# Designs tried in a protein design run: peptides against a protein of PDB entry 4ASU. Part 176

Target 1, 270 residues: chain A of PDB entry 4ASU
Amino acid sequence: ATLKDITRRLKSIKNIQKITKSMKMVAAAKYARAERELKPARVYGVGSLALYEKADIKTPEDKKKHLIIGVSSDRGLCGAIHSSVAKQMKSEAANLAAAGKEVKIIGVGDKIRSILHRTHSDQFLVTFKEVGRRPPTFGDASVIALELLNSGYEFDEGSIIFNRFRSVISYKTEEKPIFSLDTISSAESMSIYDDIDADVLRNYQEYSLANIIYYSLKESTTSEQSARMTAMDNASKNASEMIDKLTLTFNRTRQAVITKELIEIISGAA
Target 2, 83 residues: chain B of PDB entry 4ASU
Amino acid sequence: FTFASPTQVFFNSANVRQVDVPTQTGAFGILAAHVPTLQVLRPGLVVVHAEDGTTSKYFVSSGSVTVNADSSVQLLAEEAVTL

## One batch from the design tools (peptide; made by RFdiffusion4, then SolubleMPNN)

Design b2_p19_7_s2 (from b2_p19_7, 12 letters changed)
Fold by OpenDDE base, seed 3:
Structure b2_p19_7_s2 (fold): chain B 270 residues (1-270), chain C 83 residues (1-83), chain A 19 residues (1-19)
Amino acid sequence: as target 1 above (270 residues)
Amino acid sequence: as target 2 above (83 residues)
Amino acid sequence: DLEKAREELNRKIAEEAAR
C-alpha cells in the first residue's frame, strides 16, 4: 500500500472512531435515562403480570390461535439486541407450528420485520415503526394495544418477547404471556375472582395489554441503549487498535520510501 | 399492596390497613383478606390507610385494581398524583 | 548533502501525511 493509501485509511478510521465515540456518549445518556425510567415501569409492569402468574391461566388444547409480539426498535448498532429477539420468535413460532398451532406475528420496531420478513412474511399481521427515537410512553403502548385489539385477529393466547435488562453488561431475552379476553373469561382459575362484569373485564384486559407492552418497551429500550453503548465502546477500541497498526505500517512504509529515494540519489538513477 | 403509575411508584409490596379506590361500579374499600376481584379505575380519589394510622390521598385517572387470593393488591393507575 | 536531502524528503513525506 502507498503512503497515500495508508493515510486515507487512517483518516477514515479516525473519522469512524469519532462517530463511534459520539454514539457511545449519546447511548450512555439515553441509557442513564432509560434505567431511571425503568425502575417504576418494572414495578408497574410486574404488577400487571401478577394476575397471570397467580391465576395460572391455561389455554385449552383445542385452541390453536397464537400471537407472538416481538419487541425491539428501528435502530441498529446495538449488538445482538434484535437478533436475540428474532431468534426466540423463530424458535417459538416453530415450536407452536409443530404443535399444530396457528401463529401470527406482530413486530414492534422495524428491525423485527427486516430480519423475519423473508421467512415469516405470511405470519405478520402488522409492524409498528418509529420505535426507538424517543423513550416509549404509556401512550405509545396504548396505541399498540389498541391496534392489536382492533386487528380482527382472534387469538386465544400469545407471547410477548423482549429483552429484559439485567445490568449494563447483560440482558436476557424473555417471554411473557398474553391472553385473549375469552381465554381469561373461560379460565377455571378465574372462578375465585368475584363476579366480574364483562365490560369491566374487557376494559381491564385492555389496560393489562397496554401495561405489559409498556413494560416490555421499557425493558427493551434500556437493554438496547446499554448494548449500543457497549457496541460503540468496542467499535472505538477496535478502531484505536487499527489506527495503531496502520500507524506502524505507515512508519515502516515511510522509512522504506526514504531508503529507496536515497538509494536512487546515491546511484544517480534519478 | 403495590400502587404505581407507569412513571412513579407510591407503594411497593407494602402492608396497608385499607385502600379506598374509585371504580366504575362505585368506590370500595380493600381491607385485609378481601375477596379476589378485578376492577377498573375511574378518575377519582384513592385513600391509603397505613398500619400506623397515617392516611395518604391520591388523585388517579384510569387504571386497574387487582385483589388476589393471597391478599396481594395491585393498584395500577395510568396517572396518579399525591395530593 | 545526503543528510539535507534526507531531511527534505522526510519533511515532504510528513507534509503529505498531514494533508
Scores: peptide ipSAE 0.000, ipTM 0.826, DockQ to the pose 0.005
Fold by OpenDDE base, seed 1:
Structure b2_p19_7_s2 (fold): chain B 270 residues (1-270), chain C 83 residues (1-83), chain A 19 residues (1-19)
Amino acid sequence: as target 1 above (270 residues)
Amino acid sequence: as target 2 above (83 residues)
Amino acid sequence: DLEKAREELNRKIAEEAAR
């Protein structure tokens, strides 16, 4: 490679490094906010799930309609965040299909659709786009919940799949249950709850769904920002290593050129 | 007793004497060993009576309250403010 | 003469790298 070629490559990689460093800082700021907002959201969301855990709501075996909600975003450059969710969705869909269940899919964020479109396009009910530019609000979750409830798809049970935040360096893809109003109302374990009319239960279920979606969005956002920070840091380090290697090559090549020119001067061949 | 909104936690697994909640079916007091129930919140006042005799008041919007068989209570409001 | 030639070469290389 000529000195010019090496210099051009160095300039290009240095520019990439500047971009990745900048993106890291932006991701760090978003992560810090997301983590702060996740604390109350987790208490709120886990509180909403407490009923389903304590009541041990079971779906009858004869029920066949299953809904999968995958939660991610529209934004790339965050490592395995999207692929992890998609992988678990695919696995769950395959297992349910093998069990003779009807599976429908909702994607929160365009990246889920991008990954699963070729293999699962017929199973998609809806994809929510414009996710990940701003922090999710309870209003956003309510819109998603409302759209689901008004979709006309009468699922029996479902699963919401999202990345749960563990630490700045760790997330885990998890599944939480979603139940239809009919499943909740017919559950034997619900008989212990006194003075529950149909309207109350319907409203309660609507809030519960919104709560769980909100919780999943907050977990997903925090996980995504942390993963993006890591990805940008790794990219910056890789760029740095490449700069060092190219700089060494440049220096060696430069010395070779100088040596050659000196020999030509001394020999009188110039 | 857990009382939270999406953005703020007021009580997290706390022991309280009584919680008065505004529900669509009417305001009622949740005492120790209250029967299991599910209710939806209406806009109104929540009053938390602590074991030490202190009383805290909150205004809540929509939401839910759950009383479980194990006497755990989850009060989840869309919006809540201290008064 | 050789030192001056080396300095001149180094200057030319630096100028090419700064373009």
Scores: peptide ipSAE 0.006, ipTM 0.817, DockQ to the pose 0.005
Fold by OpenDDE base, seed 5:
Structure b2_p19_7_s2 (fold): chain B 270 residues (1-270), chain C 83 residues (1-83), chain A 19 residues (1-19)
Amino acid sequence: as target 1 above (270 residues)
Amino acid sequence: as target 2 above (83 residues)
Amino acid sequence: DLEKAREELNRKIAEEAAR
């Protein structure tokens, strides 16, 4: 490579490093906010899931319709965040299909669609886009929940798949159950709650779904921003190492050029 | 007893004597060993009676309340403020 | 865009109902 080529490459990598450093800082700021907002959101969301855990709601085996909701975002450059969710969605879909269930998929965030659409286009119902530019609000979750519930698509049970935040260096892809109103209403374990008005139960379910979606979005966002921060840090370090290597190459090449020129002068070669 | 909004936690797995909640069907008090129930909140006053005799008041907008068989309670309000 | 998502969902529901 010529000195000019090396210089051009150095400039390019330095520019990339600047971008990755900037993105790291942005991700760090978003992570700090997300982590703070996750604390109450987790209590809220886990509280909403308590009924389903305690009631041990079971779907009859003859019911075949299963909905998978994958929660992620539209934004890349965050390591394995999207692929982890997609991987678990694929696994769950395959397991359910093997069990004779009909599987439909909803993506929260465009990246889920980007990964799964080609292989699961027939199972894909809808993708909610514009996720991840701003922190998710309860309003956002409510809109998603209401759109799902009012869509007219009937499912018996489902799964919401998202990345749960553990620490700045760790997340885990998890699955939580979702149930249709009919499944909840018909569940034997719900008999202890029997004197509940149907309208009340419907409204309760709407809140429950919104709560779970909100929780999943908050977990996902925190995990994503942390992962992005790490990914951008790694990219910046890799760029730094490459800059160092190229700088050494530049220096060696420069010396070689000088040496060659000196030899030509001494030898009388033009 | 857990009482939270999406943005704030007021009680997290706390022991309380009684919680008065405003529901769409009317206000009721949740005491120890209350029968399991599911309710939807209406805008109104929540009153938490602690074991030590202290009383805290909150205004809630909407949400849900769950009383489980194990006497655990989840009060989840869309919006809530301390009074 | 939620409106587009709704339209897509409705289309998918209609397709499923036609099967």
Scores: peptide ipSAE 0.000, ipTM 0.834, DockQ to the pose 0.046
Fold by OpenDDE base, seed 2:
Structure b2_p19_7_s2 (fold): chain B 270 residues (1-270), chain C 83 residues (1-83), chain A 19 residues (1-19)
Amino acid sequence: as target 1 above (270 residues)
Amino acid sequence: as target 2 above (83 residues)
Amino acid sequence: DLEKAREELNRKIAEEAAR
């Protein structure tokens, strides 16, 4: 490589490093906010799931319609955040299909669709876009819940798949159950709950779904921002190493050029 | 007893004497060993009676309340403020 | 001219040292 080529490459990598450092700082700020907002959201979301855990709601085997909701975002450059969710969605879909279930998929965030569309296009009901530009709100979750409930797809049971935040360096892809109104209303385990009005139960289920979606979005966002911060840090480090390597190469090449020019001068060949 | 909104936690697995909640079917008091039930909140006052005799008041917009067989209660409001 | 070559070498060394 010529000195000019090395210099051009150095300039390019230095620019990339500046961008990745900037992105790291932005991700760090978003992470700090997301982590703070996740604390109450987790209590809220876990509280919403408590009924399903305690009531041990079971879907009869003859019920075959299953809904998978994958939660991520539209934004890339966050390591394995999207691929982890997609991988678990694929696994769950395959397992359900093998069990003779009908599977439909909802994607929260465009990245889920981008990964799964080619192989699972027939199973997709809807993809919610414009996720990840701003922190998710309960209003956003309510809109998603409403759209799901109005989709016309009558599922019996479902799974919401998202990345749960563990720490700044760790997340885990998890699955939580969702149930249709019909499944909840017909569940034998729900008989212990006092005479619940059908309208109350419907409204309760709407809140429950919105709550779970909100919770999943908050977990996903925190995990994503943390992973992005780490990814940008790694990219910045890799760029730094490449800059060092190219700088050494530049210096060696420069010395070789100087030596060659001196030999040409001394030999009279120039 | 857990009482939270999406943005704030008021009680997390706390022991309380009684919780008065405004529901769409009417206001009711949740006491110890209340029968399992599901209700939806209407805008109104939540009153939490602590075991020490202290009373805390909250205004809630909407949400849900769950009373489980194990006497655990989840009060989940869309919006809530301390009064 | 060997002296010119030395001067040129010294100039190039000085330029390299200044970077």
Scores: peptide ipSAE 0.006, ipTM 0.824, DockQ to the pose 0.004

Design b2_p19_7_s3 (from b2_p19_7, 14 letters changed)
Fold by OpenDDE base, seed 1:
Structure b2_p19_7_s3 (fold): chain B 270 residues (1-270), chain C 83 residues (1-83), chain A 19 residues (1-19)
Amino acid sequence: as target 1 above (270 residues)
Amino acid sequence: as target 2 above (83 residues)
Amino acid sequence: SLAAAVEQLNAAIAAAAAA
């Protein structure tokens, strides 16, 4: 490589490093906000799941329609955030198919569709775009919930798959259950709940779905920003190492060029 | 007893004496060992009676309330404010 | 795009590690 080539590459990598450092700072700011907003969201979301955990709602085996909701975002450069969700979705879809279930998929965030479009395009009902630019609100979750409920797909049970935030350096892809109104209303374990009006139960279920979606979005967002911050930090470090290596190469190449020029001068072969 | 909105937590697994909630079917008080039930909230006043006798009032817009067999209660409001 | 730049960087790093 010529000195010019190395210099050009150095300049390019230095520019990338500046960008990654900037992105790290942006991600850090968004992470801090997301983590703060996750605290109440987690209490809220976990509270919404309490019924399903305590009632041990089971879907009859004869019910075949299963919905998988994958939660991520539209934005890249966040490590394995999207691939982890997609991997879990694929695994779940395969397991359900092997069990003779009909599987439909909803993607929250465009990246899910981007990963799964080739292998699972026929199973997709809808993909929600414009996720991840702004922190998710309960209104956003409600819109998603309503669209799902109005989609015309009558699922029996479902799974929402998202990255749960553990720490700035750790997240875990998790699955939470979603049940249809019919499944909840027919569950034997629900018999202990006194005189529930059908309209009340319907409204309750709408809130429940919105609640879990909201929770999943908040967990996902926090995980994503943390992962992006880490990814950008790693990229910046990698760039730094590359700059050091290229600088050494530059110095060696420069010396070689000088030596060659000196030899040419001395030999008169110029 | 858990009482939260998407953006704020008021009670997290707390022990309370009674919670009065505004539901679509009517306002009712949740006491210890209340029968399991599911309800949806209508706009109105939530009153939490603590074991120490302290009473706290909240306004809620909508949401859900769950009373489980284990006496755990989840009050989840879309919007809630302290009064 | 930043994504393309990062991808290029990663590719360059991988290429440098393989040499």
Scores: peptide ipSAE 0.024, ipTM 0.877, DockQ to the pose 0.010; fails the geometry check
Fold by OpenDDE base, seed 4:
Structure b2_p19_7_s3 (fold): chain B 270 residues (1-270), chain C 83 residues (1-83), chain A 19 residues (1-19)
Amino acid sequence: as target 1 above (270 residues)
Amino acid sequence: as target 2 above (83 residues)
Amino acid sequence: SLAAAVEQLNAAIAAAAAA
C-alpha cells in the first residue's frame, strides 16, 4: 500500500472512531435515563402481569390463533439486541406452528421487520416504526395497544418478546403472555373474580395490554442503550487498534520511501 | 399492596390496612382478605390506610385495580400524584 | 450510513486480523 493509501485509510478510521465515541456518549446518556425510568416501569409492569401469574390463565388447546409481539426499535448498532428478539420470535413461531397454531406477528420497531420480512412476511400484521428516537412513553404503549386491538386479528393468546435488562453488560430475551378478552373471561381460574362487568373486564384488559407493552418497551430500551454503548465502545477500541497498526505501517512505509529516495539520490538514478 | 404509575412507585408489596379506590362502578374499600375483583379506575381519590394508622391521599387519573385471592393488590394508575 | 461505516470498519478489522 502506498503512503497515500495508508493515509486515506487512517483518516477514514479516525473519522469512524470519532463517530463511535460520540455515539457511545449519547448511548450512555440515554442508558442512564432509561435505567432510571425502568425502575418504576418494572414495578408497574410486573404488577400488571401479577394477575396472569397468579390466576395461571390457560388457553384451551383448541384455540389456534397466537399473536407474537416482538419488541425492539428502528435503530441499529446495538449488538445482538434485535437478532436476539428475532431469534426468539422465530423459535416461538416454529414451535407454535408445529403445534398446529396460527401465528401472526407484530413488530415493534422496524428492525424486527427487517430481519423477519423475508421469511415471515405473510405472518406480519403490522410493524410499528419510529421506535427508539425518544424514550417510550405510556402514551406510545397505549397507541400500540389500541392499534393491536383494532387490527381485527382476534388472537386467543399471545407472546410479547423483548429484552429484559439485567445489567449494563447483560440482558435476557424473555417472553410474557398476553391473553384475549375471551380467553380471560373464559378461564376457570378467573371464576374467583366474581361480578366483573364485561365492559370493566374489557377496559381492564386494554390497560393490561398497554401496561405490558409499556413495560416491554422500557426493558427493551434500557437493554438496547446499554448494548449500543458497549458496541460503540468496542468499535472505538477496535478503531484505535487499527489506527495504531496503520500508523506503524505508515511509519515503516515512510522510512522505506525515504530510504529509497536517498538511495536514488546517492546512486544518481533519479 | 402495590401502587404505582408508569413513572412512580408509591407502594411496593406493602402491608396496608385499607385502600379506598375510585372505580367506574363506584368507590369501594379494599380490606384485608377482600374478595378477588378486577376494577377500572376513574379519576378520583385514593386513600391508603396504613397499619400504623397513617392515612395517605392520592389523586389518580385512570387505570386498574386487582385484588387477588392471596390478598395481594395491584393498583396501577396511568397517572397518580400525592396530595 | 454510520451502520455501513461500522460494518466496513469491522470487516476491515477482520480482514486485517486474518492477514
Scores: peptide ipSAE 0.021, ipTM 0.878, DockQ to the pose 0.010; fails the geometry check
Fold by OpenDDE base, seed 2:
Structure b2_p19_7_s3 (fold): chain B 270 residues (1-270), chain C 83 residues (1-83), chain A 19 residues (1-19)
Amino acid sequence: as target 1 above (270 residues)
Amino acid sequence: as target 2 above (83 residues)
Amino acid sequence: SLAAAVEQLNAAIAAAAAA
C-alpha cells in the first residue's frame, strides 16, 4: 500500500471512531434515562403479570389460535437485540406449528419485520413502526393494545417476546403469556372470581394487555440502549487498535521510501 | 400490597391494614384475607391504612385492582398522585 | 450511512486480524 493509501485509510477510521464515540455518549444518556424509568415500570408490569402466575391460567388444548408479539425497535447498531427476539419468535412459532396451532405474528418495531418478512410474511398481522425514537409511554402501549384488540384476530393465547434488562452488560430474551378474554373467563382457576362482572373483566383485560406491553417496551428500550452503548464502545476500541496498527505501518512504509530514495541518490540511479 | 403507576411506585409488597379503593361499582375496603376479586378503578381517592395507624391518601385516574387468594393485592393505576 | 461505516469498519478489522 502506498503512503497515500494508508493515510486515506487512517483518516477514514479516525472519522468512524469519532462517530462511534459520539454515538456511545448519546446511547449512554438514553440508557441512563431508560434505566431510571424502568424501575417503576418493572414493578408495574410484574404486578400486572401476578394474576396469571397466581391463577395458573391455562388454555384448553382444543384452542388453536396463538399470537406472537415480538418487541424491539426500528433502530440498528445495538448488537443482537433484534436477532435475539427474532430467533425466539421463530422457535416459538415452529413449536406451536408442530403442536397444530395457528400462529400469527405482530412486530413492534420495523426490525422484526425486516428479519422475518421473507420466512414468515404470511403470518404477520401488523407491524408497529416508529418505535425507538423516544422513550415509550403508557399511551404508546395503549395504542398497541387497542390496535391488537380491534384487529379482528380472535386469538386464544399469545406470547410476548422481548429483551429483559439485567445489567449494563447483559439482557435476556424472555417470553410472557397473553390471554384472551374468553380464555380467562373460561379458566377453572378463575372460579374464585365468579362474582366479577363481564364488563369489568373486559376492561381489566384491556388494562392488563396495555400494562404488559408497556412493561415489555421499557425492558426492551433499556436493553437496547445498553447494548448500543456497548456496541459503540467496542467499535471505538476496535478502531483505536486499527489506527495504531496503521500508524505503525505508515511509519515503516515511510522509512522504507526514504531509504529507497537515499539509495537511488547515492547510486546515481535517480 | 403493591401500588404503582407506570412512572411511580408507592408501595411494593408492603403489609398494610386496609386499602380503600374507588371502583366503577363503588368504593370498597380491602382488608386482610379479603375475598379474591378483580376490579377496575374509577377516578377517585385511594386511602391506605398502614399497620402503624398512619393513613395515606392518593388520587388515581383509572386502572385495575387485583385481590388474590394468597391475600396479595396489586393496585395498578394509570395515573396516581400523593395528596 | 453510519451503519454502513460501522460494517465497513468491522469488515476491515476482521480482514486485518486475518492477515
Scores: peptide ipSAE 0.022, ipTM 0.873, DockQ to the pose 0.010
Fold by OpenDDE base, seed 3:
Structure b2_p19_7_s3 (fold): chain B 270 residues (1-270), chain C 83 residues (1-83), chain A 19 residues (1-19)
Amino acid sequence: as target 1 above (270 residues)
Amino acid sequence: as target 2 above (83 residues)
Amino acid sequence: SLAAAVEQLNAAIAAAAAA
């Protein structure tokens, strides 16, 4: 490589490093906020799931309509955040299909659609875009819940798949169940909750769905920002190492060029 | 007893004497060993009676309340403020 | 795109490490 080529490459990598460092700082700030906001959201979300855990709601095997909600975002450069969710969605969809279930998919965030478009396009009901630019609010979750409930797809059972935050260096892709109003109403385990007004139960289910979606969004956001911070840090370190290597190469090449020029001068070779 | 909004936790697995909640069908008090029930909150006052006799008041906008067979209670409000 | 640049960078580093 010529000195010019090395210099050009050095300049390019240095610019990339500046960008990755900047993105790391932005991700760090967003992570810090997301982690703070996740604390109450986790209590809230876990609380919303308590009924399903305690009541042990089961869907009859004869019920065939299943909904998969994948939770991610629109933004890349966050390691395996999107691919992890997509992988679990694919696995779940395949298992359900093998069991003779009808599977429909909702994507929260455009990245889910981008990954699954080729193989699962016919199973998508809707994709929610513009996710990840701003921290998710309960209002956002409510909109998603409402859209799902009004979609006309009468699912019996579903699963919401998202990345649960563990630590700044760790997340885990998890699945939580979602149930239709009919499934909840007909569940034998719900018999202990007798005398619930149908309108009350409907409204309760709407809140429950919104609550679970909100929780998943907060877990996903925190995981994503942490992963992005790590990814940008790694990219910055890799860039630094490459800069060092190229700088050494540049210096060696420069010396070689100088030596060659000196030899040419001394030899009289024009 | 768990009482939270999306942005704030007021009680997390706490033991309380009584919780008064405003529901769409009317306000009711949740006592120890209350029968399992599901309710939806209407805008109004939540009153938490602690075992030590302390009473705390909250205003909630909407939400849900769950009383489980194991006596666990989840009060989940969309918005809540301490009064 | 930044993503492409980062991927290219990582690929180049991997190639250099393998060499």
Scores: peptide ipSAE 0.021, ipTM 0.868, DockQ to the pose 0.010

